# Peptides against a protein of PDB entry 5IXI: the designs that were tried, part 73

Target 1, 141 residues: chain A of PDB entry 5IXI
Amino acid sequence: TPLLDASSLEYLFAQGQYDLVKCLAPIRDPKTEQDGHDIENECLGMAVLAISHYAMMKKMQLPELPKDISYKRYIPETLNKSIRQRNLLTRMRINNVFKDFLKEFNNKTICDSSVSTHDLKVKYLATLETLTKHYGAEIFE

## One batch from the design tools (peptide; made by RFdiffusion4, then SolubleMPNN)

Design b2_p19_7_s4 (from b2_p19_7, 9 letters changed)
Fold by OpenDDE base, seed 1:
Structure b2_p19_7_s4 (fold): chain B 141 residues (1-141), chain A 19 residues (1-19)
Amino acid sequence: as target 1 above (141 residues)
Amino acid sequence: SSFDEAYKKLLEKANEKMS
């Protein structure tokens, strides 16, 4: 359970998104090549959480979101640049993984009303602490 | 929580697709 009130949680969520994207909270170093892939998928997951939160705040359903919605502005800039340098097949694969992730997450969680914007903030910040280097004041009890 | 498990399962699927 979070120790923070709603306003503090909102602030930390916004700041956490900024820190992740701008690499002020850099992602942890991979221990193996597979760990590197897992970290990248975690970043895609963070994008899913952020976009879903945005959609909920705007009272938009997933089909109402722009068709060209992308993970690019919701992941670390360094990772975004890295992905852009990869071949077309790899980029298509990553995009498909993200699109499926987003769709399934919204269908199974958001559309079923099993999660709130509060839950998304908590999950985002908790994941951010495990994903990044030396990030985190203890927010949760 | 159920939410956490759902999220973890989707991450696992993503990992499998990228493998």
Scores: peptide ipSAE 0.552, ipTM 0.922, DockQ to the pose 0.770
Fold by OpenDDE base, seed 2:
Structure b2_p19_7_s4 (fold): chain B 141 residues (1-141), chain A 19 residues (1-19)
Amino acid sequence: as target 1 above (141 residues)
Amino acid sequence: SSFDEAYKKLLEKANEKMS
């Protein structure tokens, strides 16, 4: 459980997003090739959380989001650069995985009103701590 | 929570698609 008030949580969520994208909180080193893929998918998940939070804050439904919405601005810049170097088929696959992830997440959780912006911030920060190498002090019990 | 489980399942699905 978080040990923070709402304002502190909001601040840490914003800072955490910045730290992840700007690689100030670098993602952990993969143990294997498959682990590397898992880490990348975790990053896509982080993008889903961030975008869903944005949509909820703006009181927007998925159909109201831009059709060209992308994970690119919500993942580590180093990973974004890496993905850009991959072949077209791989990039298309990643994009499809992300879009399906986002759609299903919103349909199964957001649209059912089972998730709040608070929940998303907590999940984001908790995942950030496990995904990155040395991200700050633990803020959850 | 149901939220955590749903998120976890979607990550697993992503892993399967990318494998």
Scores: peptide ipSAE 0.555, ipTM 0.924, DockQ to the pose 0.812
Fold by OpenDDE base, seed 5:
Structure b2_p19_7_s4 (fold): chain B 141 residues (1-141), chain A 19 residues (1-19)
Amino acid sequence: as target 1 above (141 residues)
Amino acid sequence: SSFDEAYKKLLEKANEKMS
């Protein structure tokens, strides 16, 4: 409920990214197989948010981003290891979903609207709270 | 917000593609 100042939000955002990737804030257990897929897509979404924030901070447009940009450094390490063990077709599909997600998000949200880095941090942290098991810091009520 | 709605719709599309 209380508004966070820019410095506090920046700290929480950085720490949240670290906690998610390093599995210090583990993602919730899937309730069904489909829920598992939903959780993975949520993680891809988190990668999209993080990358978009990076791009905005560097003042880079999507075409200026490296063509080999990947979700791998922006998702939980345990999930990344799991994906690496899957067959080629599955990995190709996941990569395609991520690439489309990133492209559409930047084109329709970042480029077409006035979304700020502040908005991305808030969305990231809010999603992190719902995605993880015990990361209920109640940052946003 | 429109931002939140857009993000949710993209998640839904991702879910459909992975189904």
Scores: peptide ipSAE 0.542, ipTM 0.920, DockQ to the pose 0.787
Fold by OpenDDE base, seed 4:
Structure b2_p19_7_s4 (fold): chain B 141 residues (1-141), chain A 19 residues (1-19)
Amino acid sequence: as target 1 above (141 residues)
Amino acid sequence: SSFDEAYKKLLEKANEKMS
């Protein structure tokens, strides 16, 4: 695992977000139906990390974020399209899971702990490596 | 780390809700 300076980490984090959303780094194939659900929830987690990082950079607290904050622009576009095709109840459940995830993450981790934007970038990139097929193997080996 | 564990637990919670 090579050492990354702050500038390199910032660049890789930005690039990683772009690659995930634009499916340039496609998510791995599910091994089972349950694995597929786990992958989707990992994507929601990635959205939580990205949004939390954004909020911290803007010095915003969770209640100050828009009430309609969504995972949509922070997950793979293919997954977003898939979710849109699901029925209303399923979409409501997914949204509820995401909002609970985001709220609890900020309460338990951001507010109650000393988590920095640096920590979020590292976690994001490390998770991205395991979530996608071939991305960033040379970064976090 | 505590951060990693907290994140992991939240993922598990999400998995339970979506299962």
Scores: peptide ipSAE 0.551, ipTM 0.923, DockQ to the pose 0.795

Design b2_p19_8_s1 (from b2_p19_8, 8 letters changed)
Fold by OpenDDE base, seed 1:
Structure b2_p19_8_s1 (fold): chain B 141 residues (1-141), chain A 19 residues (1-19)
Amino acid sequence: as target 1 above (141 residues)
Amino acid sequence: SGLDEFMKKAIKKGREKLL
């Protein structure tokens, strides 16, 4: 991974979030059905990284996060639309698993100080490169 | 399940340093 200064990393992280959500950096085509599930899970993981980064920057603890915190604003719009079209039980499961995952992630990585905002940005961008069709190729080569 | 694997992978990913 190339060395990026703090200002460049902050800019790329902000831009990457926008590009992923707005599908300006479209996610790669799945090779198999299982690959499709992996891609969706990676997108949900990206949401956890983004939300956790936000919480850390605002010095917020989990109880201070809004009760309606959701992945919906932090995943590709195309995926969000797809999830909204699924049946109620499936949507409930995704919501519950995401909330549990966000809590566990914060407890096991952020609360024990094993992950910094810098680490989250690096991991976000690295994942973004592997998840999307062409984004980041010039940056990480 | 895929969602269970999602949780495990994300926790691992959060703790590991990138090479």
Scores: peptide ipSAE 0.048, ipTM 0.686, DockQ to the pose 0.105
Fold by OpenDDE base, seed 3:
Structure b2_p19_8_s1 (fold): chain B 141 residues (1-141), chain A 19 residues (1-19)
Amino acid sequence: as target 1 above (141 residues)
Amino acid sequence: SGLDEFMKKAIKKGREKLL
């Protein structure tokens, strides 16, 4: 993969978030049902990265985030629609899993300052490349 | 990296929970 300067990385990170959420860079088609679950979990992971980056940039800790913090604005709209169509108990489960995921990430990486905003952007973009059909093929190698 | 290892493990754990 090529080396990116700070400004390029910031731009690609912002654009990548927009493209993922708006489905301008659509997620890859699942090969199996299990692959579908893997894709969803990757998207939830992407949401954790995005939220954590936001929190770090605002110098906020997890308890200071909105009480109703959610993945909804940080995952592909198509996936969000899919989740909304699932029954209440399933949606509650997904919400709980996400909150636990975010909490664990915060405890293990953010709180001990082992992860920087730079690291989050790099991980986000690297995952985005593998998660989407063709996004960044000319940039990331 | 530590982040990579954590994310891999976290995603794996997530798969188990949603499965």
Scores: peptide ipSAE 0.037, ipTM 0.666, DockQ to the pose 0.613; fails the geometry check
Fold by OpenDDE base, seed 4:
Structure b2_p19_8_s1 (fold): chain B 141 residues (1-141), chain A 19 residues (1-19)
Amino acid sequence: as target 1 above (141 residues)
Amino acid sequence: SGLDEFMKKAIKKGREKLL
């Protein structure tokens, strides 16, 4: 992993989010059904990181975020479309679990621990490397 | 670090509950 200064890290984080969501850096093909589930969970985890970073940058607490905050703008568009095609009960479950996890993550890592925006960017980019087909390799080459 | 391990554990555990 190359050494990145603050400016480079900020740039790569922003670009990485854009590329992941817009599928310019497509997620890797699942090797198994379970691998597919893992990939989706990783994407949802990426949304937690991105939202938390946004909240910290805006100096906002989670209760100050819009009630309709969701993963939809922070995951690959292809995955978002896939989730929207699932039945109502499944979508409700995903939404509820995501919100609960986001709240827990904020309480345990942001409020109770010393997690910085820098840490979130590093974790985001590191995960992006493992999720994408080729883009991740390009970033760290 | 302990923080890193905590984050990894929390994220992993939380993600596993999503699907």
Scores: peptide ipSAE 0.030, ipTM 0.665, DockQ to the pose 0.452
Fold by OpenDDE base, seed 5:
Structure b2_p19_8_s1 (fold): chain B 141 residues (1-141), chain A 19 residues (1-19)
Amino acid sequence: as target 1 above (141 residues)
Amino acid sequence: SGLDEFMKKAIKKGREKLL
């Protein structure tokens, strides 16, 4: 895989986010029920990466983010609809665990480990390739 | 890289607790 310059990486990252959320790059079909949970966790992880990238670009610490920040705008629309169909307690748990994870990720990787926006974009695109059916095949071959 | 492995561990650990 050739080294991408900053401009190319920025473009691919932005387009990748759009394609994932809008389901233009659909996530792969689960092989088992547990695989389905793993896929959902990967999507939520992608949301953490995207939000962290946003925060870094805005030079904003996590406590400065709006309180309504959530995974909802950063995961596939189909998955978001699925989660909304679950019972209230389950949805509350998902929301709380996500917020806790986001906080922990920010503290341990963004603040303490000198992770850059470049690193987040690379990790996002790499994960996107594994999550989706055919997306990124030409880029990562 | 070491940084990449660290990120992988952090992401994996966090994701396993979500669902």
Scores: peptide ipSAE 0.031, ipTM 0.665, DockQ to the pose 0.434

Design b2_p19_8_s2 (from b2_p19_8, 8 letters changed)
Fold by OpenDDE base, seed 1:
Structure b2_p19_8_s2 (fold): chain B 141 residues (1-141), chain A 19 residues (1-19)
Amino acid sequence: as target 1 above (141 residues)
Amino acid sequence: SGLDEFMKNAIKKGREELL
């Protein structure tokens, strides 16, 4: 991958979040049902990265985040709509898994390691490239 | 569940890649 300076990385990270959520960088088509589940889980993972980055930038701990924090604003709008159409038990399960994921990630990846906001941006963009159809090809080739 | 296992694995892989 090419070397990116801090300013370029910050710009690409912000733009990548917008493009993912607004589906300007559409997620790739699933090859199988399991692949579809993997894509959805990766999108939820992207939300964890984005929220964790935000928390670190604002110097906030998880208890200081809003109690109603969720993935809804950090995943593709198409996926969010799909999740909303699922039954209550499924939505509760997704919400619980996400909250557990966010907590575990913060405790054992951010708090207990030397992971920086820079690292999160790199991971986010790298994952974004693998999740989407064509986004980032010119940047990471 | 499969989802729970995936999330745990994703966190583990994330740490390995970032550290």
Scores: peptide ipSAE 0.051, ipTM 0.685, DockQ to the pose 0.109
Fold by OpenDDE base, seed 5:
Structure b2_p19_8_s2 (fold): chain B 141 residues (1-141), chain A 19 residues (1-19)
Amino acid sequence: as target 1 above (141 residues)
Amino acid sequence: SGLDEFMKNAIKKGREELL
C-alpha cells in the first residue's frame, strides 16, 4: 500500500465520500439477502465514520450535533431511496439502530480513545474499497 | 436483532482496527 501524505489522503477521503453518495462508485451486488443487509449496515457504518470525522473537525461532541442528524446524506442515494420505500416501523428501527451506533462509536472510540481524523479517513477508504465494485484498485495495488 | 448485533460487532471490530 502506497504511503499517502496528509493532503493526498484528505483529497481521496473527500472524493470517496462524494463518489459513494452519488453512486459514482457503485456498491457491489449482494450475493444473498443477508449479504444485502450486511452491505446496508456497512453503508451505515460509513455514515458514522463520515459524521464522526465531521464532528472532530468541528471540535464538536455528539450532544452538540444537530438532533436531526441522519445517515441520509452519507449513504448511497440508491440505498437511501430503497430505505424510504420501506414501511414506517422498519424505517424507525433503522433510525434508532443508526443513532445507537453513532452514540456508541462516539463514546467509546472517539471520546475515550486516541482516534484521529487520519484514522477515520483510512478506515473509510479501506471500507469503500471493499464495498464498491472497482473503486480504489489503483490506490491499494 | 441481527441488525443490532451487527452494528455492535462492527463497532467492536472498528475499535480493534483503529486502536
Scores: peptide ipSAE 0.053, ipTM 0.688, DockQ to the pose 0.110; fails the geometry check
Fold by OpenDDE base, seed 4:
Structure b2_p19_8_s2 (fold): chain B 141 residues (1-141), chain A 19 residues (1-19)
Amino acid sequence: as target 1 above (141 residues)
Amino acid sequence: SGLDEFMKNAIKKGREELL
């Protein structure tokens, strides 16, 4: 893992988020059905990291975020389109699970620990490496 | 649900890695 100063890390985090969402760094193909499910949940986890980072940067707590906060702007557009094609009950379930995920992460990690925006960026980029086909190699190789 | 449990476990693992 290369040594990154704060400014470089900030740049890579912003660019990595953009590339993931815009599918410029496409997510890897699933090896199995379970792997596909894991990839989806990792993407939702990435959204939690990104939203938490945003909240911390804006110095706002989770209750201060819009009630309609969603993963939609923080996951690959291809995955977002896939979720939109699922039935209503499935979409509601995903939304509820995500909101619970975000809430629990905020309560147990952001509020109850010393987790910093720096830590979130590192975790985001590390996960991005595992999720994408080639982008991780560009960052870390 | 299985999905809920998986995501909770992911949060737990994430916290451990961040702390």
Scores: peptide ipSAE 0.052, ipTM 0.687, DockQ to the pose 0.110
Fold by OpenDDE base, seed 3:
Structure b2_p19_8_s2 (fold): chain B 141 residues (1-141), chain A 19 residues (1-19)
Amino acid sequence: as target 1 above (141 residues)
Amino acid sequence: SGLDEFMKNAIKKGREELL
């Protein structure tokens, strides 16, 4: 993992989020159905990182976040469209798992102050590198 | 369910790597 100064890291993190969501950095093609599921889970994990980073930067606790907080704005648009096409029960399950993940993550990171915004950005970019087809190579090159 | 299990496992693994 390359060493990045704070300004560069902040820029890359912001740009990485934008590129992931807008599919300018498209996610890699799944090799199997399970791989596709893993990719989806990683994207949802990325959403948790992004939301948690936002909350920490704004010095907000989870109860202060909007009740309608969702992964929808923090995952690739293509994946979001795919999820929206799934049946209601599946979508509810995804939402519940995501909310539970977000709560658990916040309890263990934000509340305990064991994870910094720096750590979140590094983890996000590292995951982005493995998740996308080519964009990640530019970040760590 | 299988979906929940896979998601939770992936989340757990990812969190453990971060923490």
Scores: peptide ipSAE 0.046, ipTM 0.700, DockQ to the pose 0.096

Design b2_p19_8_s3 (from b2_p19_8, 8 letters changed)
Fold by OpenDDE base, seed 1:
Structure b2_p19_8_s3 (fold): chain B 141 residues (1-141), chain A 19 residues (1-19)
Amino acid sequence: as target 1 above (141 residues)
Amino acid sequence: SGLDEFLKNAIKKGREKLL
């Protein structure tokens, strides 16, 4: 990947979040059913990265975040609509797994491993490139 | 459940790649 200064990285991270959620950078088409599940999990992972980055920037601990914090605002709108159409049990499972992972990620990955906001932005953009159809090709090649 | 384990493992792999 090319070297990006702090200002460029911050801009691309903000724009990338917007493009992913608004489906301006559409996620790639799944090749198999398993690939589809992998794509959804990567999207949920992107939500964890985005929320964790926000919390770190605001110097907030997880208990200080809104009680209703969820992936809904941090994943592609198309995926969010798809999840909402699933049965209650499935939605509860996704919600619980997401919350548990978010907690574990912040406690173990960020706090114990000293992951920085810079690292989160790099990982987010790198994942965005592989997750979407054409986004970032000219930037990260 | 199978779904819980699947999601946890998938995201765990993503976290490991970050480190």
Scores: peptide ipSAE 0.053, ipTM 0.701, DockQ to the pose 0.113
Fold by OpenDDE base, seed 2:
Structure b2_p19_8_s3 (fold): chain B 141 residues (1-141), chain A 19 residues (1-19)
Amino acid sequence: as target 1 above (141 residues)
Amino acid sequence: SGLDEFLKNAIKKGREKLL
């Protein structure tokens, strides 16, 4: 992958988040039912990366984040709509899995391995490339 | 990397829970 200077990386990271959520960079079509589940989990993972990056930039600990922190603002709007159509128990499971993931990620990955905001941006953009239909094709070729 | 390994494992675990 190409090396990006700090300003370019910051710009692309911010724009990538916007494009993903607003579906300007639409997620790829699932090839199978299992692939659809994988895509959903990747989107939730992207939300964890975005939230963790935000927390790190603000120098906030996880307990200091709002108790109602959610993936809703950090995943594609189309996926959010899909999730809202599912029954309560399913939505509760998704919420619980996400919160557990976020907690574990911050405790075990961010704190223990000293992952930086730079690392998060790189991982986010790299995942975005594989997750979406054609985002960043010219940049990451 | 540790990040990649964690994410892969976490996603896998999450997928299992959501099935």
Scores: peptide ipSAE 0.035, ipTM 0.683, DockQ to the pose 0.712
Fold by OpenDDE base, seed 3:
Structure b2_p19_8_s3 (fold): chain B 141 residues (1-141), chain A 19 residues (1-19)
Amino acid sequence: as target 1 above (141 residues)
Amino acid sequence: SGLDEFLKNAIKKGREKLL
């Protein structure tokens, strides 16, 4: 992984989020059904990183975030559409699991450890490289 | 539930790999 200055890292992080959500950097094709589930959960994990970064930048506590905050704006639009087509109970379960994980991540990883916004950006971009088909190959190779 | 545990475990494993 190449060393990036703060400005470059901030740019790549912002652009990476946009590319992932807008499917300009499409997620890789699943090899199996289990792989598909892994990809979905990895995307949800990316949403946690993005939201946590947002909260840290705004100096907001988790309870101070809007009540309607969710993964919907932080995952690929194609995946969001897929989730919306699932039954109500499944969607509720996904929402609950996501909220619980977001809370756990902020409490145990963000607060208890010294994880910074810099660390979140690095982790996000590193995951983005493996999650998408060909994104950032020229940067992270 | 099985789904909740599956999702939590999968996300947890992913997070641990990144940390």
Scores: peptide ipSAE 0.050, ipTM 0.702, DockQ to the pose 0.133
Fold by OpenDDE base, seed 5:
Structure b2_p19_8_s3 (fold): chain B 141 residues (1-141), chain A 19 residues (1-19)
Amino acid sequence: as target 1 above (141 residues)
Amino acid sequence: SGLDEFLKNAIKKGREKLL
């Protein structure tokens, strides 16, 4: 993996978020129903990384974030549409699980483990490579 | 519920491997 300076990494991270959400870097096709669930969970994980990065950059604690913070703006639009079509109880469960995990991630991973914004960007891009069909090939070759 | 636990654990394990 090539060594990237801070400015290059920042650019790639920002572009990667945009590409994932706008489906310019489409997520891979699921091979099984369980694989589909795994892909969805990875996308939700990507949202956690992105939100955590945002919070760290703003030097905000999780309780200071807007009450309406959600995964919706941080996952592929196609997946967001899919989730919206599910029944109310399912959507509520997804929302609650996400919020609970975000809280735990902030407390135990970000705060306790001293994870940096640099780490989040690296892991975001690495996950993006495995999650999408062809993204990152030129960068991680 | 089982779904809640499944989703939470799946995401958690994934992040633990990466970070």
Scores: peptide ipSAE 0.054, ipTM 0.704, DockQ to the pose 0.133

Design b2_p19_8_s4 (from b2_p19_8, 7 letters changed)
Fold by OpenDDE base, seed 1:
Structure b2_p19_8_s4 (fold): chain B 141 residues (1-141), chain A 19 residues (1-19)
Amino acid sequence: as target 1 above (141 residues)
Amino acid sequence: SGLDEFMKKAIEKGREKLL
């Protein structure tokens, strides 16, 4: 991965979030059903990274996060629509797992201060490259 | 459930790589 200065990294991170959510950088086609599940899980992971980054930038603590915090605004719109079409039990499971994961991740990042906003941006962009069809090819080669 | 386990495992794996 090429070395990016702070300003370039900030720009690419912001653009990457927008492109992922708006499906301008479409997620890759799954090779198998299991691969499809892995892709969805990675997308939910991307939401955790984005939310945690936001919280850290705003110097927010866990109790200050909205009770209704959700992945819905931080995952591809196509995936969000797909999840909304699933049955109530499945949606409840996804919500619960996501909330638990977000809490645990924030405990390890914000509370422990073991991960910086810089680290989150790098991880986000690196994951974005692996998730999408063509995004980042020119940047990370 | 299987879904919960897979999701938690995937997220944990990602977190471990970051930390």
Scores: peptide ipSAE 0.037, ipTM 0.660, DockQ to the pose 0.096; fails the geometry check
Fold by OpenDDE base, seed 4:
Structure b2_p19_8_s4 (fold): chain B 141 residues (1-141), chain A 19 residues (1-19)
Amino acid sequence: as target 1 above (141 residues)
Amino acid sequence: SGLDEFMKKAIEKGREKLL
């Protein structure tokens, strides 16, 4: 892993978000059905990291975020389209689980420990490496 | 649900990596 200064890390984090969402760094193909679920959940996890980072940068508490905040802007567009094609009950379940995920993450990391925006960027980029086909290699190799 | 439990576990795993 290359050493990155603060400016470089900030740049790569911003670019990584853009590339993931816009599918310029496409997610890897699932090896199994379970792997597909893992990939989806990791993408939702990426959304939690990105939203938490946003909240921290804006010095906002989670309850201060818009009530309609969701994963939609923070996951690959292809995955977002896939989720939107699922039935209503499934979408409701995903939305509820995500909200619980975000809340729990905030409680267990931001509130209960000293997680910084720096830590979130590092975790985001590290996860991006494992999720994408080739982009991760471009960043870390 | 199974998804909920999995995500909770993922949060904990991610938390460990962040700390």
Scores: peptide ipSAE 0.032, ipTM 0.640, DockQ to the pose 0.111
Fold by OpenDDE base, seed 5:
Structure b2_p19_8_s4 (fold): chain B 141 residues (1-141), chain A 19 residues (1-19)
Amino acid sequence: as target 1 above (141 residues)
Amino acid sequence: SGLDEFMKKAIEKGREKLL
């Protein structure tokens, strides 16, 4: 994997977020039902990375984030539509899981470690490559 | 639980250097 300069990484990160959410880089098909659940969790993880990056750029702590912050704008639109079709209790569970995930990630990696915005971008792109069908092939070959 | 284990793993990965 070639070393990317800051400008290139910033561009790729921004474009990668857009491509994932807009399904221009579609997520891979699940091989099993459990794999589908894993993919969903990875997407939630991607949202956590993106939100954490946003918070760090704004120099904002998690409690200072808007209370309406959610995964909805940071996951593939197709997945978001799928989640909206689920029953209320399931959706409530997903919302709670995400909020807990975000809180724990913030406490253990953003506040208590030396993770930088640079690190978040790298991790985001690396995960994006594994989640999608063909995205990033030329970058990570 | 499986969810807790996933979160733990994600946090650990978040702390790893990739470059």
Scores: peptide ipSAE 0.031, ipTM 0.628, DockQ to the pose 0.066
Fold by OpenDDE base, seed 2:
Structure b2_p19_8_s4 (fold): chain B 141 residues (1-141), chain A 19 residues (1-19)
Amino acid sequence: as target 1 above (141 residues)
Amino acid sequence: SGLDEFMKKAIEKGREKLL
């Protein structure tokens, strides 16, 4: 894996977020229904990483985050549309679990494991490479 | 549920260091 400096990582991380959300780097096609669920879980995980990175960069604590914090702007737009067409109870459950996870992630991962913004960017990009169809091949090969 | 699995895996992923 190539060594990337801080500036390069920052650029790639920002561009990667944009590409994922705007579906310029489309997520891979699910092979099975379970694979589809795994992909969705990975996307939600990406949202957690992105939001946590944002919070850390802004030096914001969890109580300072907007009450309406959501995965919606941090996942592929296609997936967001898919979730929106699901029933209300399902959407509420996803939102609640996501919010609870953000709290737990910050407490038990960022704080307890001393995860840095650098680590989050690396993990985001690595996951992005495996999650999307062809993204990152030229970077991580 | 799938969401529970998501939480478990995401926490693990967050703690893992990349090789």
Scores: peptide ipSAE 0.032, ipTM 0.650, DockQ to the pose 0.106

